Peptides against a protein of PDB entry 5EIB. Designs and how they scored, part 77

Target 1, 366 residues: chain A of PDB entry 5EIB
Amino acid sequence: VDLEPGTMDSVRSGPFGQIFRPDNFVFGQSGAGNNWAKGHYTEGAELVDSVLDVVRKESESCDCLQGFQLTHSLGGGTGSGMGTLLISKIREEYPDRIMNTFSVMPSPKVSDTVVEPYNATLSVHQLVENTDETYCIDNEALYDICFRTLKLTTPTYGDLNHLVSATMSGVTTCLRFPGQLNADLRKLAVNMVPFPRLHFFMPGFAPLTSRGSQQYRALTVPELTQQMFDSKNMMAACDPRHGRYLTVAAIFRGRMSMKEVDEQMLNVQNKNSSYFVEWIPNNVKTAVCDIPPRGLKMSATFIGNSTAIQELFKRISEQFTAMFRRKAFLHWYTGEGMDEMEFTEAESNMNDLVSEYQQYQDATAD
Target 2, 366 residues: chain A of PDB entry 5EIB as posed
Amino acid sequence: VDLEPGTMDSVRSGPFGQIFRPDNFVFGQSGAGNNWAKGHYTEGAELVDSVLDVVRKESESCDCLQGFQLTHSLGGGTGSGMGTLLISKIREEYPDRIMNTFSVMPSPKVSDTVVEPYNATLSVHQLVENTDETYSIDNEALYDICFRTLKLTTPTYGDLNHLVSATMSGVTTCLRFPGQLNADLRKLAVNMVPFPRLHFFMPGFAPLTSRGSQQYRALTVPELTQQMFDSKNMMAACDPRHGRYLTVAAIFRGRMSMKEVDEQMLNVQNKNSSYFVEWIPNNVKTAVCDIPPRGLKMSATFIGNSTAIQELFKRISEQFTAMFRRKAFLHWYTGEGMDEMEFTEAESNMNDLVSEYQQYQDATAD

## One batch from the design tools (peptide; made by RFdiffusion4, then SolubleMPNN)

Design b2_p13_2_s1 (from b2_p13_2, 8 letters changed)
Fold by OpenDDE base, seed 4:
Structure b2_p13_2_s1 (fold): chain B 366 residues (1-366), chain A 13 residues (1-13)
Amino acid sequence: as target 1 above (366 residues)
Amino acid sequence: ALSAGELARLARE
């Protein structure tokens, strides 16, 4: 789905374009122009019914519908505005199904689009209320990984998208292969989301590899485990040491000893026990899939529900506040039928979410 | 740094 036709043509002409049904390509002509309100109230609202018709058709053809997965950006107008509109409409129609998102957070290091903090804040407000689980894929973190870890002097969107694809492949491993932990979206939510509003995940991946430099390092289970818990491997620009893990899932892929995995996972928890809440028992889950990713002997994917995710929301909130106090570009949103109060409501809800994370970070076992 | 074309693409998403 897109508000521009050119992206659909790129997907169709791509190496895997033929895996998608031609009738499932729904697109507009005008785009959202980086405006959340165009995506949510005008251009996106005109297209949403056509998308919902396709969603219904595909849902009816499904033998056992678990839920929905949306991949979108929060900095743009289409992914943010129309994406959150779609989430809302799907949630209304399928209230008993899991809503899962891969939400790409904007960063000034990646994009010069000035209004991204508005689009992100307005989107987060919708995601807090209308999703069950959200993978926070932060362009800040992706850029830092590319630049600092992968030593890419000039990171490209291709480099960032490679990290996104590796992460998405990792976190969906248990859904794609039988007999795994979190084998369905509902089980994932039950294991990862102890409080309904606190459903934002910090993903991580090891080994980190760029498209141009396949460093076939022979990784060991200890090295994978260490890298997976390293803040530098997190796809969200948060330091886990500044918060506490509510829940963790670790997905190992490749031929390895389950015993060695369990030993290393226990060791990393014990070493980092101060960074876990003590009042959620058995809050670390581990899965091992014998099938490695393509081009790797083994990998580990991390899913963390951490109170440190508040650092990401604080960053967006600070950027939002700096613009909103100046009333910068508000007329572009209000001109599309949006109320200025929605900005303050979205800011307030995101600040409440930050406060909730802090409350649970400071909570002790009584 | 992202290319101007890549920035323009993200600006449309």
Scores: peptide ipSAE 0.000, ipTM 0.366, DockQ to the pose 0.022; fails the geometry check
Fold by OpenDDE base, seed 3:
Formats: structure tokens, sequence, C-alpha cells
Structure b2_p13_2_s1 (fold): chain B 366 residues (1-366), chain A 13 residues (1-13)
């Protein structure tokens, strides 16, 4: 789905374009112009019914519909505005199904789009209310991984997207292979989301190795475990050491010892016990799939529900507040039928979310 | 490095 036709042509011409039904390509002509309100109230609103018709058709063809997965950017107008409109409409029609998102967070270091803080804040407001699980992917974190860890001198979008795709493949492993932990989206939510609003995850993938070091690196369970919990390996731009994990899931892939996995997972928890809440019992879940990802002997995918994610929301909130106090560009949004109160409501809800994360960070076992 | 412009373009898509 897109508000621009060019992206659909790129997908169709891609190596996997034929896996999608032609009728499932729904697109506009005008785009959102990086305006959330265009995505949500005008251009996106004109297209949403056509998307919902496709969603219904595909849902009816499912033997067992678990839920929906959206991949979108929060900095643009289409992914943010129309994406959150779709989430809302799907939630209304399928209230008993899981809503899962991969949400790309804007970063000032990687984008010059001045209104990204508005689009992100307005999107987060919708995601808090209408999603069950949101993987937070920060372009800054992806860039830093590419540059620092992968030693790519000039990271490309292809390099960033490779990290995203590896992570998406990792987190969906349990859904694609029967008999695993978190074998469905609902079980994942039960294990990962102790509080309904606190459903924003820090993803990570291991191994991440520079091309020059790949030939010398043994892929071992200890190395995967160590890298997976490293703050530099997080695909969200927050430091887990500044917060506490509410819940963690680790998905290992490849031929490895379950005993070794359990030992290493216990060791990393014990070593980092100060970074876990003590009042949530059994808050670390581990899955092992014998089937490695393509091109690797083994991998590990990390899903962290950490109170440190508040750093991401604080960053967005600070940028939002600085713009909103000046009423900068508000007329672009209000001109599309948006009310100025929706900005204040979105800001308030995001600040409440930050406060909730802080509360649970500071909570002790009584 | 992705230019800020390339990332901005991709964020619009």
Amino acid sequence: as target 1 above (366 residues)
Amino acid sequence: ALSAGELARLARE
C-alpha cells in the first residue's frame, strides 16, 4: 500500500514482486507530502476503503487469522498518517486480532524532514491505543550499526533494510515454524507485554559482523548471546543500561545445544540482573529453531521490552514541543482537516507513556 | 552513507 505509485512498481519489479497478488497492490497518485494529516484525513482516507476491501478478502481466505502486521515509517506522511489510519480501521473491524507493527522511527541525523516530530508524535499516539506489539526501529541505530559494527563506510538504504529484513525474519521465526515458543502473535503479546500500553520493543539481530571479520568469526552461542544483549546491537536508539527490561525474548536459529543456550541466557541475565525488573517472574523467554537463516550457520534475534525505550519517546517529544510551541507548520495539518487539539492529545499521551515506563523502571518488589 | 534526502524519500514511501 502506498500513496505514490512508484513504490508499487519497485515492489512488482523486485525479485519477490510475483508473490503478491496484483489486486493487492493498492496505491494513490498524490502522495502525503510528509504530512501525517494528508495520510490520515485526506489522501489516505480516500484510499483506505480500497485497502480494507483487500484486507477483508485476504482475511476471509485465512484458515486461522492470527492478526495483522504493518511495516511503516513514522517520519513520512503515508506510513505515519495512512498507516495509523489503517491500524485504527483494522482494529475496529477485527478487535480480537493482534495488531503488530514494525515502526521506523525518524532521526534528525538521517532525515532533514522538519515535520517528522509531528508525524512521529501523532503516530505514536495511535500506536499506543491501537497496536498490541510495536517493534521500534530507529534509522539512527541502524546507521550506527552499519557504520560502527559492520564497518560500512557509506551505509546505504539497502544496508539498513538488510538489517530490518533480518530482524523481521528473526522475530517471525516462531510464527513460521511450528512447536516454538511464541508460536502465535497472541502468545508473543502475553509473554512480552505485561502492561497493555507498554508494547514497544527494542529489536536486535546477531550475528552482526564486518565483512573483513566474517571469515575469522566463529558463530557460537556465547558470542550470539553477548552481541544480542550489547547496547550497540539495539535497533532502537536507546541504551538498555539506562532502563530495565520488563520482558525479553531471544530467538535462536540453527543447530545448537538447548543446554548451551539456556546456560548462556541464564549467565547473561545474572550478569546483567540490574537491568531486569525483579518483580516480573520468568520475564526472559528463549526459543530455538533448528533451521538457520539463509547464509548463516546460526543467528539470534532479540526482542526487548525495556523502560529505556522512553529515551526514544523523550527525544521525539522534545523535538515536537520545540516545534509546537512555535506553531511551526501547523497550518499544513489543520488545512487537511486536523484539529490542533489532536497535537496536544498526542503529546500528552506520549508523555504519559514516558511516565509509565519511568514508574515501572523505579518500581521495586514489595 | 544514505543521504538525508534518500532517507527522507524512503520515509515518504
Scores: peptide ipSAE 0.000, ipTM 0.368, DockQ to the pose 0.023
Fold by OpenDDE base, seed 5:
Structure b2_p13_2_s1 (fold): chain B 366 residues (1-366), chain A 13 residues (1-13)
Amino acid sequence: as target 1 above (366 residues)
Amino acid sequence: ALSAGELARLARE
């Protein structure tokens, strides 16, 4: 789905364009112009019914519908505005189904779009209320991984999207292969989300290696485990050492010893015990899939529910507040039918979320 | 270890 036709042509002409039904390509003509309100109330609102018709048709064809997965950006107008409109409409029609998102957070290092803090804040407000699980994929973190870890001098959107794709493949492993931990979206939510509003995940993927170092790096369970828990490997621009993990899932892929995985997972928890809450029992889950990702002998994917995720929301909130106090570009949103109160409500809800994370960070076992 | 190019390939698979 897109409000611009050119994106659909790119997908159709791509190597995987044929995996999608032609009738499932729903697109507009005008785009959202990086405006959340155009995506949510005008251009997106004109297209949403056509998307819902496709969603219904595909849902009816499912033997057992678990839920929905949306991939979108929060910095643009279509992914943020229309994406959150779709989430809301799908939630209304399917209230008993899991809503899962891969939400790409904006960064000034990646995009010069001035209104991204508005689009992100308005989107986070919707995600807090209408999603069950949100993978926070932060363009800030992706850029830093590409530059620092992968040694790319000038990271491209292609390079960032590859990290996104690897992460998405990793976190969906248990959904795609039988006999795994978190084999369905609901089980994932039960294991990862102890409190309904605190459903924002910090993902990570290992191994990440620069082209120049690939030939010298061993792929071992200890190295995968160490890299997966490294703050520099997080796909969200948060330091886990500044917070506490509520829950963790680790998904290993490839032929490896379950015993070695369990030993390394225990060792990393013990080494980092100060960064876990002590009042949630058995809060680290591990899965091993014997099928490696293509081109690798083994990998590990990390899913963390950490109170450190508040650093991401604080960054967005600070940028939002600096613009909103000046009423900068506000007329672009109000001209599409928005009220200034919606901005204030979105800011308030995101600040409440930050406060909730801080409360659970500071909580001790009684 | 995934290079940016291998990540590129995995995203295309």
Scores: peptide ipSAE 0.000, ipTM 0.327, DockQ to the pose 0.014; fails the geometry check
Fold by OpenDDE base, seed 2:
Structure b2_p13_2_s1 (fold): chain B 366 residues (1-366), chain A 13 residues (1-13)
Amino acid sequence: as target 1 above (366 residues)
Amino acid sequence: ALSAGELARLARE
């Protein structure tokens, strides 16, 4: 789905374009112009019914519909505005299905779009209320991984999207292969989300190795485990050492010893015990799938529900406040039918979310 | 740095 035809044409002409049904390409002509309000109230609102018709058709063809997975950007107008409109409309029609998102967080290091803090704040407000699970994929963290870990001098969107695709493949492993822990979206939510509003995840993927170092690196369970818990390997720009893990899932792929995985997972928890809440028992889940990802002998994918994610929301909130207090570009949104009150409500809800994460970070077993 | 075209594309998504 897009409000511009060019992106859809690129997907259709791409190496995988033929795997999608032609009727499932739904697109507009005018675009959102990086404006959440155009995506949510005008251009996106004109297109949403045609998308919902496709969603209904595909849902009716499903033998067992678990839920929906949306991939979108929060910095743009289409992914943010129309994406959250779609989430709301799907939630209304399918209230008993899981809403899962892969939400790309904007960063000033990656994008020059000045209104991204508005689009992100307005989107986070919708995600807090209408999603069950949200993977926070931060463009800043992806850029830093590409530059520091992968040793790419000038990271491209292709490089960032490669990390995203590897991570998405990793976190969906248990959904795609039989006999795994978290084999459905609802089980994942039960294991990962102890409090309904605290459903924002820090993803990570291992191994991440520069092309020049690949020949010298052994892929071992200890090395995968160590890299997966490294703060520099998080795909959200948060330091997990500044917070506490509420829950963790680790998905190992490839032929390895379950015993060795369990030993290494226990060792990393014990070594980092101060970074886990003590009042949630058995809050680390481990899965092993014998099928490795393409081109690797083994991998590990990390899913963390950490109170450190508040650093991401604080960053967005600070940027939002700095713009909103000046009413910078606000007329672009109000001109599409938005009220200033919607901005203050979205800011308030995001600040409440930050306060909730801090409360659970400071909570003891008393 | 991402190209201006790549930035503009992501900004629209």
Scores: peptide ipSAE 0.000, ipTM 0.365, DockQ to the pose 0.023; fails the geometry check

Design b2_p13_2_s2 (from b2_p13_2, 8 letters changed)
Fold by OpenDDE base, seed 4:
Structure b2_p13_2_s2 (fold): chain B 366 residues (1-366), chain A 13 residues (1-13)
Amino acid sequence: as target 1 above (366 residues)
Amino acid sequence: PLSAGEIARLARE
């Protein structure tokens, strides 16, 4: 789905374009112009019914519908505005199905689009209410990984998207291979989301290695475990040491000893016990899949529900506030039928979410 | 499409 036709042509011409049904390409002509309100109230609203018709058709063809997975950006107008409109409409029609998202958070390091903080804040407001689980894929973190870890001097959207694809492949491993932990979206939510509003995940992937350092790195279970819990490997620009893990899932891929994995996972928990809440028992789950990713002998994917995710939301909130206090570009949104009060409500809800994370961070076992 | 191994090795010369 897109509000521009050119993206659909790129997907069709891609190496896997033929795996998608031609009738499932739904697109507009005008785009959203990086405006959430165009995606949500005007251009996106005109297209949403056509998308819902396809969603219904595909849902009816499923033998066992678990839920929905949306991949979208929060900085643009289409992914943010139309994406959240779709989430709302799908949730209204399928209230008993899991809503999962891969939400790409904007960063000034990656894009010069000035209104991205508005689009992101308005989107987060919708995601808090209308999703069950959201993988926060932060362009800030992706840029930093590309620049600092991978030693790319000028990271591109292509470079960032490669990290996104690796992360998505990692977190969906248990859904794609039988007999794994969190084998369905509902079980994932049960294991990862102790409180309904606190459903934003910090994903991570290991190994991440610069080309010049590849020859010096062994792919071992201890190294994967260490890298997976390293803040530098997080796809969200948060330091886990500034918060506490509510829940964690670790997915190892490749031929390895389950015993060694369990030992290393226990060791990392014990070493970092101060960064876990003590009042959620058995809050770390581990899976091992014998099938490695293509081109690797082994990998580890991390899913963290951490109170440190508030750092991401605070960053967006600060950027939002700086613009909103000046009423910068508000006329572009209000001109599309949006109320200025929606900005204040979205900011308030995101700040409430931050406060909730902080409350649980400070909670002690009585 | 790049393999996960290629992604892990995204450092361009």
Scores: peptide ipSAE 0.010, ipTM 0.412, DockQ to the pose 0.013; fails the geometry check
Fold by OpenDDE base, seed 5:
Structure b2_p13_2_s2 (fold): chain B 366 residues (1-366), chain A 13 residues (1-13)
Amino acid sequence: as target 1 above (366 residues)
Amino acid sequence: PLSAGEIARLARE
């Protein structure tokens, strides 16, 4: 789905374009112009019914519908505005199904779009209410991984999207292969989300290795475990050491010893015990899939529900507040039928979310 | 499906 036709042509002409039904390509002509309001109230609203018709058709063809997975950006107008409209409409029609998102967070290091903080804040407001699970894929963190870890001097969207795709493949491993922990979206939510609003995850993928170091790096369970829990490996621009993990899932792929995995997972928890809440017992879950990702002997994927995620929301909030206090660019949104009250409500809800994370960070077992 | 290695390569191109 896109409000621009050119994106659909790129997907169709790509190496995987044939995996999608031609009738499932729904697109507009006008685009959203990086405006959440165009995505949500005007251009996107004109297209959403056509998307819902496709969603219904595909849902009816499912033997056992678990839920929905949306991949979108929060900085643009289509992914943010139309994406959250679609989430809302799907939630209304399928209230008992899991809503899962891969939400790409904006960064000034990656994009010069000035209104991204508005689009992101308005989107987060919708995601807090209408999603069950949200993987926070932060362009800030992706850029830093590409630059610092992968030693790419000029990271491209291709470089960032590679990290996204590796992470998406990792976190969906348990859904795609039988006999795994969190084998369905609902089980994942039950294990990862202790409180309904606190459903924003910090993903990570290992191994991440620069081209110059690939020849010298051994892929071992200890190294995967160490890298997976490293703050520099988080795909959300948050330091887990500044918060506490509520829940963690680790998904190992490849032929490895389950005993060694359990030992290393226990060791990393013990070394980092101060960064876990003590009042959620057995809050670290581990899965091992014998099938490695293509091109690797083994990998590990990290899913963290950490109170440190508030750093991401604080960053967006600070940028939002700096513009909103001056009403900068606001007329582009109000001209599409939005009220200023929606901005203040979105800001308030995101600040409440930050406060909730802080409350649980400071909570003790007593 | 692209391999993780191919994905890593494509990200660097």
Scores: peptide ipSAE 0.006, ipTM 0.363, DockQ to the pose 0.014; fails the geometry check
Fold by OpenDDE base, seed 3:
Order: structure tokens, then sequence, then C-alpha cells
Structure b2_p13_2_s2 (fold): chain B 366 residues (1-366), chain A 13 residues (1-13)
């Protein structure tokens, strides 16, 4: 789905374009112009019913519908505005199904679009209310991984998207291979989301190795475990050491010893015990899939529900506030039928979310 | 920011 036709042509011409039904390509002509309100109230609103018709058709064809997965950006107008509109409409029609998102967070390091803080804040407001699970994929973190870890001097969107793809493949492993931990979206939510509003995940993928070091790196369970819990490996731009993990899931792929995995996972928890809440028992879950990802002998994917994620929201909030106080570009949004109060409500809800994370960060076992 | 389409296009280039 896109408000621009060129995206559909790109998917169709891609190596996997044929796996999608032609009728499931729904697209507009006008785009959103990086305006959330165009995506949500005008251009996107004109297209959403056509998308919902496809969603219904595909849902009816499912023997056991678990839920929905959306991949979108929060900085643009289509992914943010229309994406959140679609989430809302699907939630209304399928209230008993899981809503999962891969939400790409904007960063000034990657994009010069000045209104990204508005689009992101307005999107987060919708995600707090209408999703069950949101993987926070921060363009800033992706850029930093590409630059610092992968030693790419000039990271491209292709490089960032490679990380996103690896992460998405990793976190969906248990859904694609029966008999694993978190084998369905609902089980994942039960294990990862102790509080309904606190459903924003910090993903990570290992191994991440620069091209120059690949030949010298042994892929071992200890090394994967160490990298997976490294703050530099997080695909959300926050330091887990500045918060506490509410819950963690680790998904290992490849031929490895379950005993070794359990030992290393226990060791990393013990070494980092101060970064876990003590009042949530058994808050670290581990899965092992014998099938490695393509091109790797083994991998580990990290899913963290950490109170440190508030750093991401604080960054967005600060940028939002700096613009909103000046009423910068508001007329672009209000001209599309949006009320100025929706900005204030979105800001408030995001600040409440930050406060909630902080509260649970500071909570002790009584 | 790049649209999903632009991102997809850039990923192919």
Amino acid sequence: as target 1 above (366 residues)
Amino acid sequence: PLSAGEIARLARE
C-alpha cells in the first residue's frame, strides 16, 4: 500500500514481486507530501476503504488469523498518517486480533524533513492506543550501526533496509517455524507486554560484522549473546543501561547447543541484573531455531521491552515541542482538516508514556 | 523522509 504508484512498481519488479496478488496492490496518485494529516484525513482516507476491502478478503482466506503486521515509517506522511489510519480501522473491525507494527522512527541524521517530529508524535499517539506490539526501528540507531559497527563511511537507505530486513526476519522466526517459543503473535504479546501501553520493543540483530572483519569472526553462542545485549547493537536509539528491561526475548537461529544458549543467557542476565526489573519473574525468554538465516551459520535476534525506550520518545517530544511552540508548519496540517488540539493530545499521550516507563523503571519490589 | 516506495527503490539500486 502506498499513496504513490511508483512504490508498487518497485515491489512488482522486485525478486519477490510475484508472491503478492496483483489485486492486493493498493495505491494512490497524489502522495502525502510528508504530511501526516494528508495520510490520515484526506489522501489516505480516500484510499483506506480499498485497502480494507483487500484486508477483509485476505482475512477471510485465513484458516487461523492471528493478526496483522504493518511496516511503516513515522517520519513520512503515508506510513505515518495512512498507516495509523489503517491500524485504527483494522482495530475497529478486528478488535480480537493482534496488531503488530514495525515502525521506523525518523532521525535528523538520515532525513532533512522538518515536519518529521509532528508526523512521529501523531503516529506514536495512534500506536499507543491501537497496537499490541511495536518494534521501534530507529533510523538514528540504524545509521550509527552502519557507520560504527559495519564501518560504512556513507550509509545508504539500502544499508539501513538490510538491517531492518534482518531484524524482521529474526523477530518473525518463531512465527514461521512451528514448535518455537512465541509461536504466535498473542503468545509474544503475553510474554513481552506486561502493561498494555508499554508495548514498544527495542530490537537487535547479531551478528553484525564489518566486511573487513567477517573472515576473522567466529560465530559462537557467547559472541552472539554478547553482541545482542550490547547497547551499540540496539536498533532503537536508546541505551538500555539508562533503563531497565521489563521483558526480553532472544531468538537464536542455527545449529547450536541449547545448553550453551541457556548458560550464556543466564550469564548475561546475571552480569546485567541491575538492568532488569526484579519484580517480573521469568522475564527473559529464549528460543532456538535449528534453521539459520540465509548466508549465516547462526544468528541471534533480540527483542527488548526496556524503560530506556523513553529516550527515543523524549527525543521526538523535544523536537516536536520546539516546532509546536512556534506553530511552525501547523497550517499544512490544519488545512487538511486536522485540529490543533490533536497535536496537544498526541504530545500529552507521548509524555504520559514516557512518565509510565519512568515509573516502572523506578519501581522496586516491595 | 523517503516513502516506502523510495526506500524500496533505493534498496534495489
Scores: peptide ipSAE 0.000, ipTM 0.319, DockQ to the pose 0.019
Fold by OpenDDE base, seed 1:
Structure b2_p13_2_s2 (fold): chain B 366 residues (1-366), chain A 13 residues (1-13)
Amino acid sequence: as target 1 above (366 residues)
Amino acid sequence: PLSAGEIARLARE
């Protein structure tokens, strides 16, 4: 789905364009112009019914519908505005199904789009209320990984999207292969989301190795485990050491010893016990899939529900507040039928979310 | 065994 035809043409002409049904390509002509309100109230609202018709058709063809997965950007107008409209409409029609998102967070390091803080804040407000699980894929973190870890002098969208693809493949492993932990979206939510509003995950992937170092690095379970828990490998721009993990899932892929995995996972928890809440017992879950990802002998994917994620929301909130106090570009949103009060409500809800994370960070076992 | 999320929900009730 897109409000621009050019993106859809790129998907069709791509190496996997033929895997999608032609009738499932729903697109507009005008785009959203990086405006959340165009995506949510005008251009996106004109297209949403056509998308819902496709969603219904595909849902009816499912033997067992678990839920929905949306991949979208929060910085743009289509992914943010129309994406959150779709989430709302799907939630209304399928209230008993899981809503899962891969939400790409904007960064000034990656994009010069000045209104991204508005689009992101308005989107987060919708995601807090209407999703059950949200993977926070932060362009800030992706850029830093590409630059610092992968030693890419000038990271491209292609480089960032490669990390996104690896991460998405990793976190969906348990959904795609039988007999794994979190084998369905509902089980994932039950294991990862202790509190309904606190459903924003920081993903991570290992191995991440620079091209120059790939030849010299052995892929071992200890190295994967160490890298997976390293703050520098988080796909969300927050330091887990500044917060506490509520829940963690680790997904190992490849031929490895289950015993070694369990030992290394226990060791990393013990070494980092101060960074876990003590009042949620057995809050780290581990899965092992014998099938490695393409091109690797083994990998590990991390899913963390950490109170440190508040750093990501604080960054967005600070940027939002700086613009909103000046009423910068507000007329672009209000001109599409949006109320200025919705900005204040969205800001308030995101600040409440930050406060909730802080509350659980400071909570001790009685 | 109860999941971490199930235990946390039960601890709030």
Scores: peptide ipSAE 0.013, ipTM 0.414, DockQ to the pose 0.029; fails the geometry check

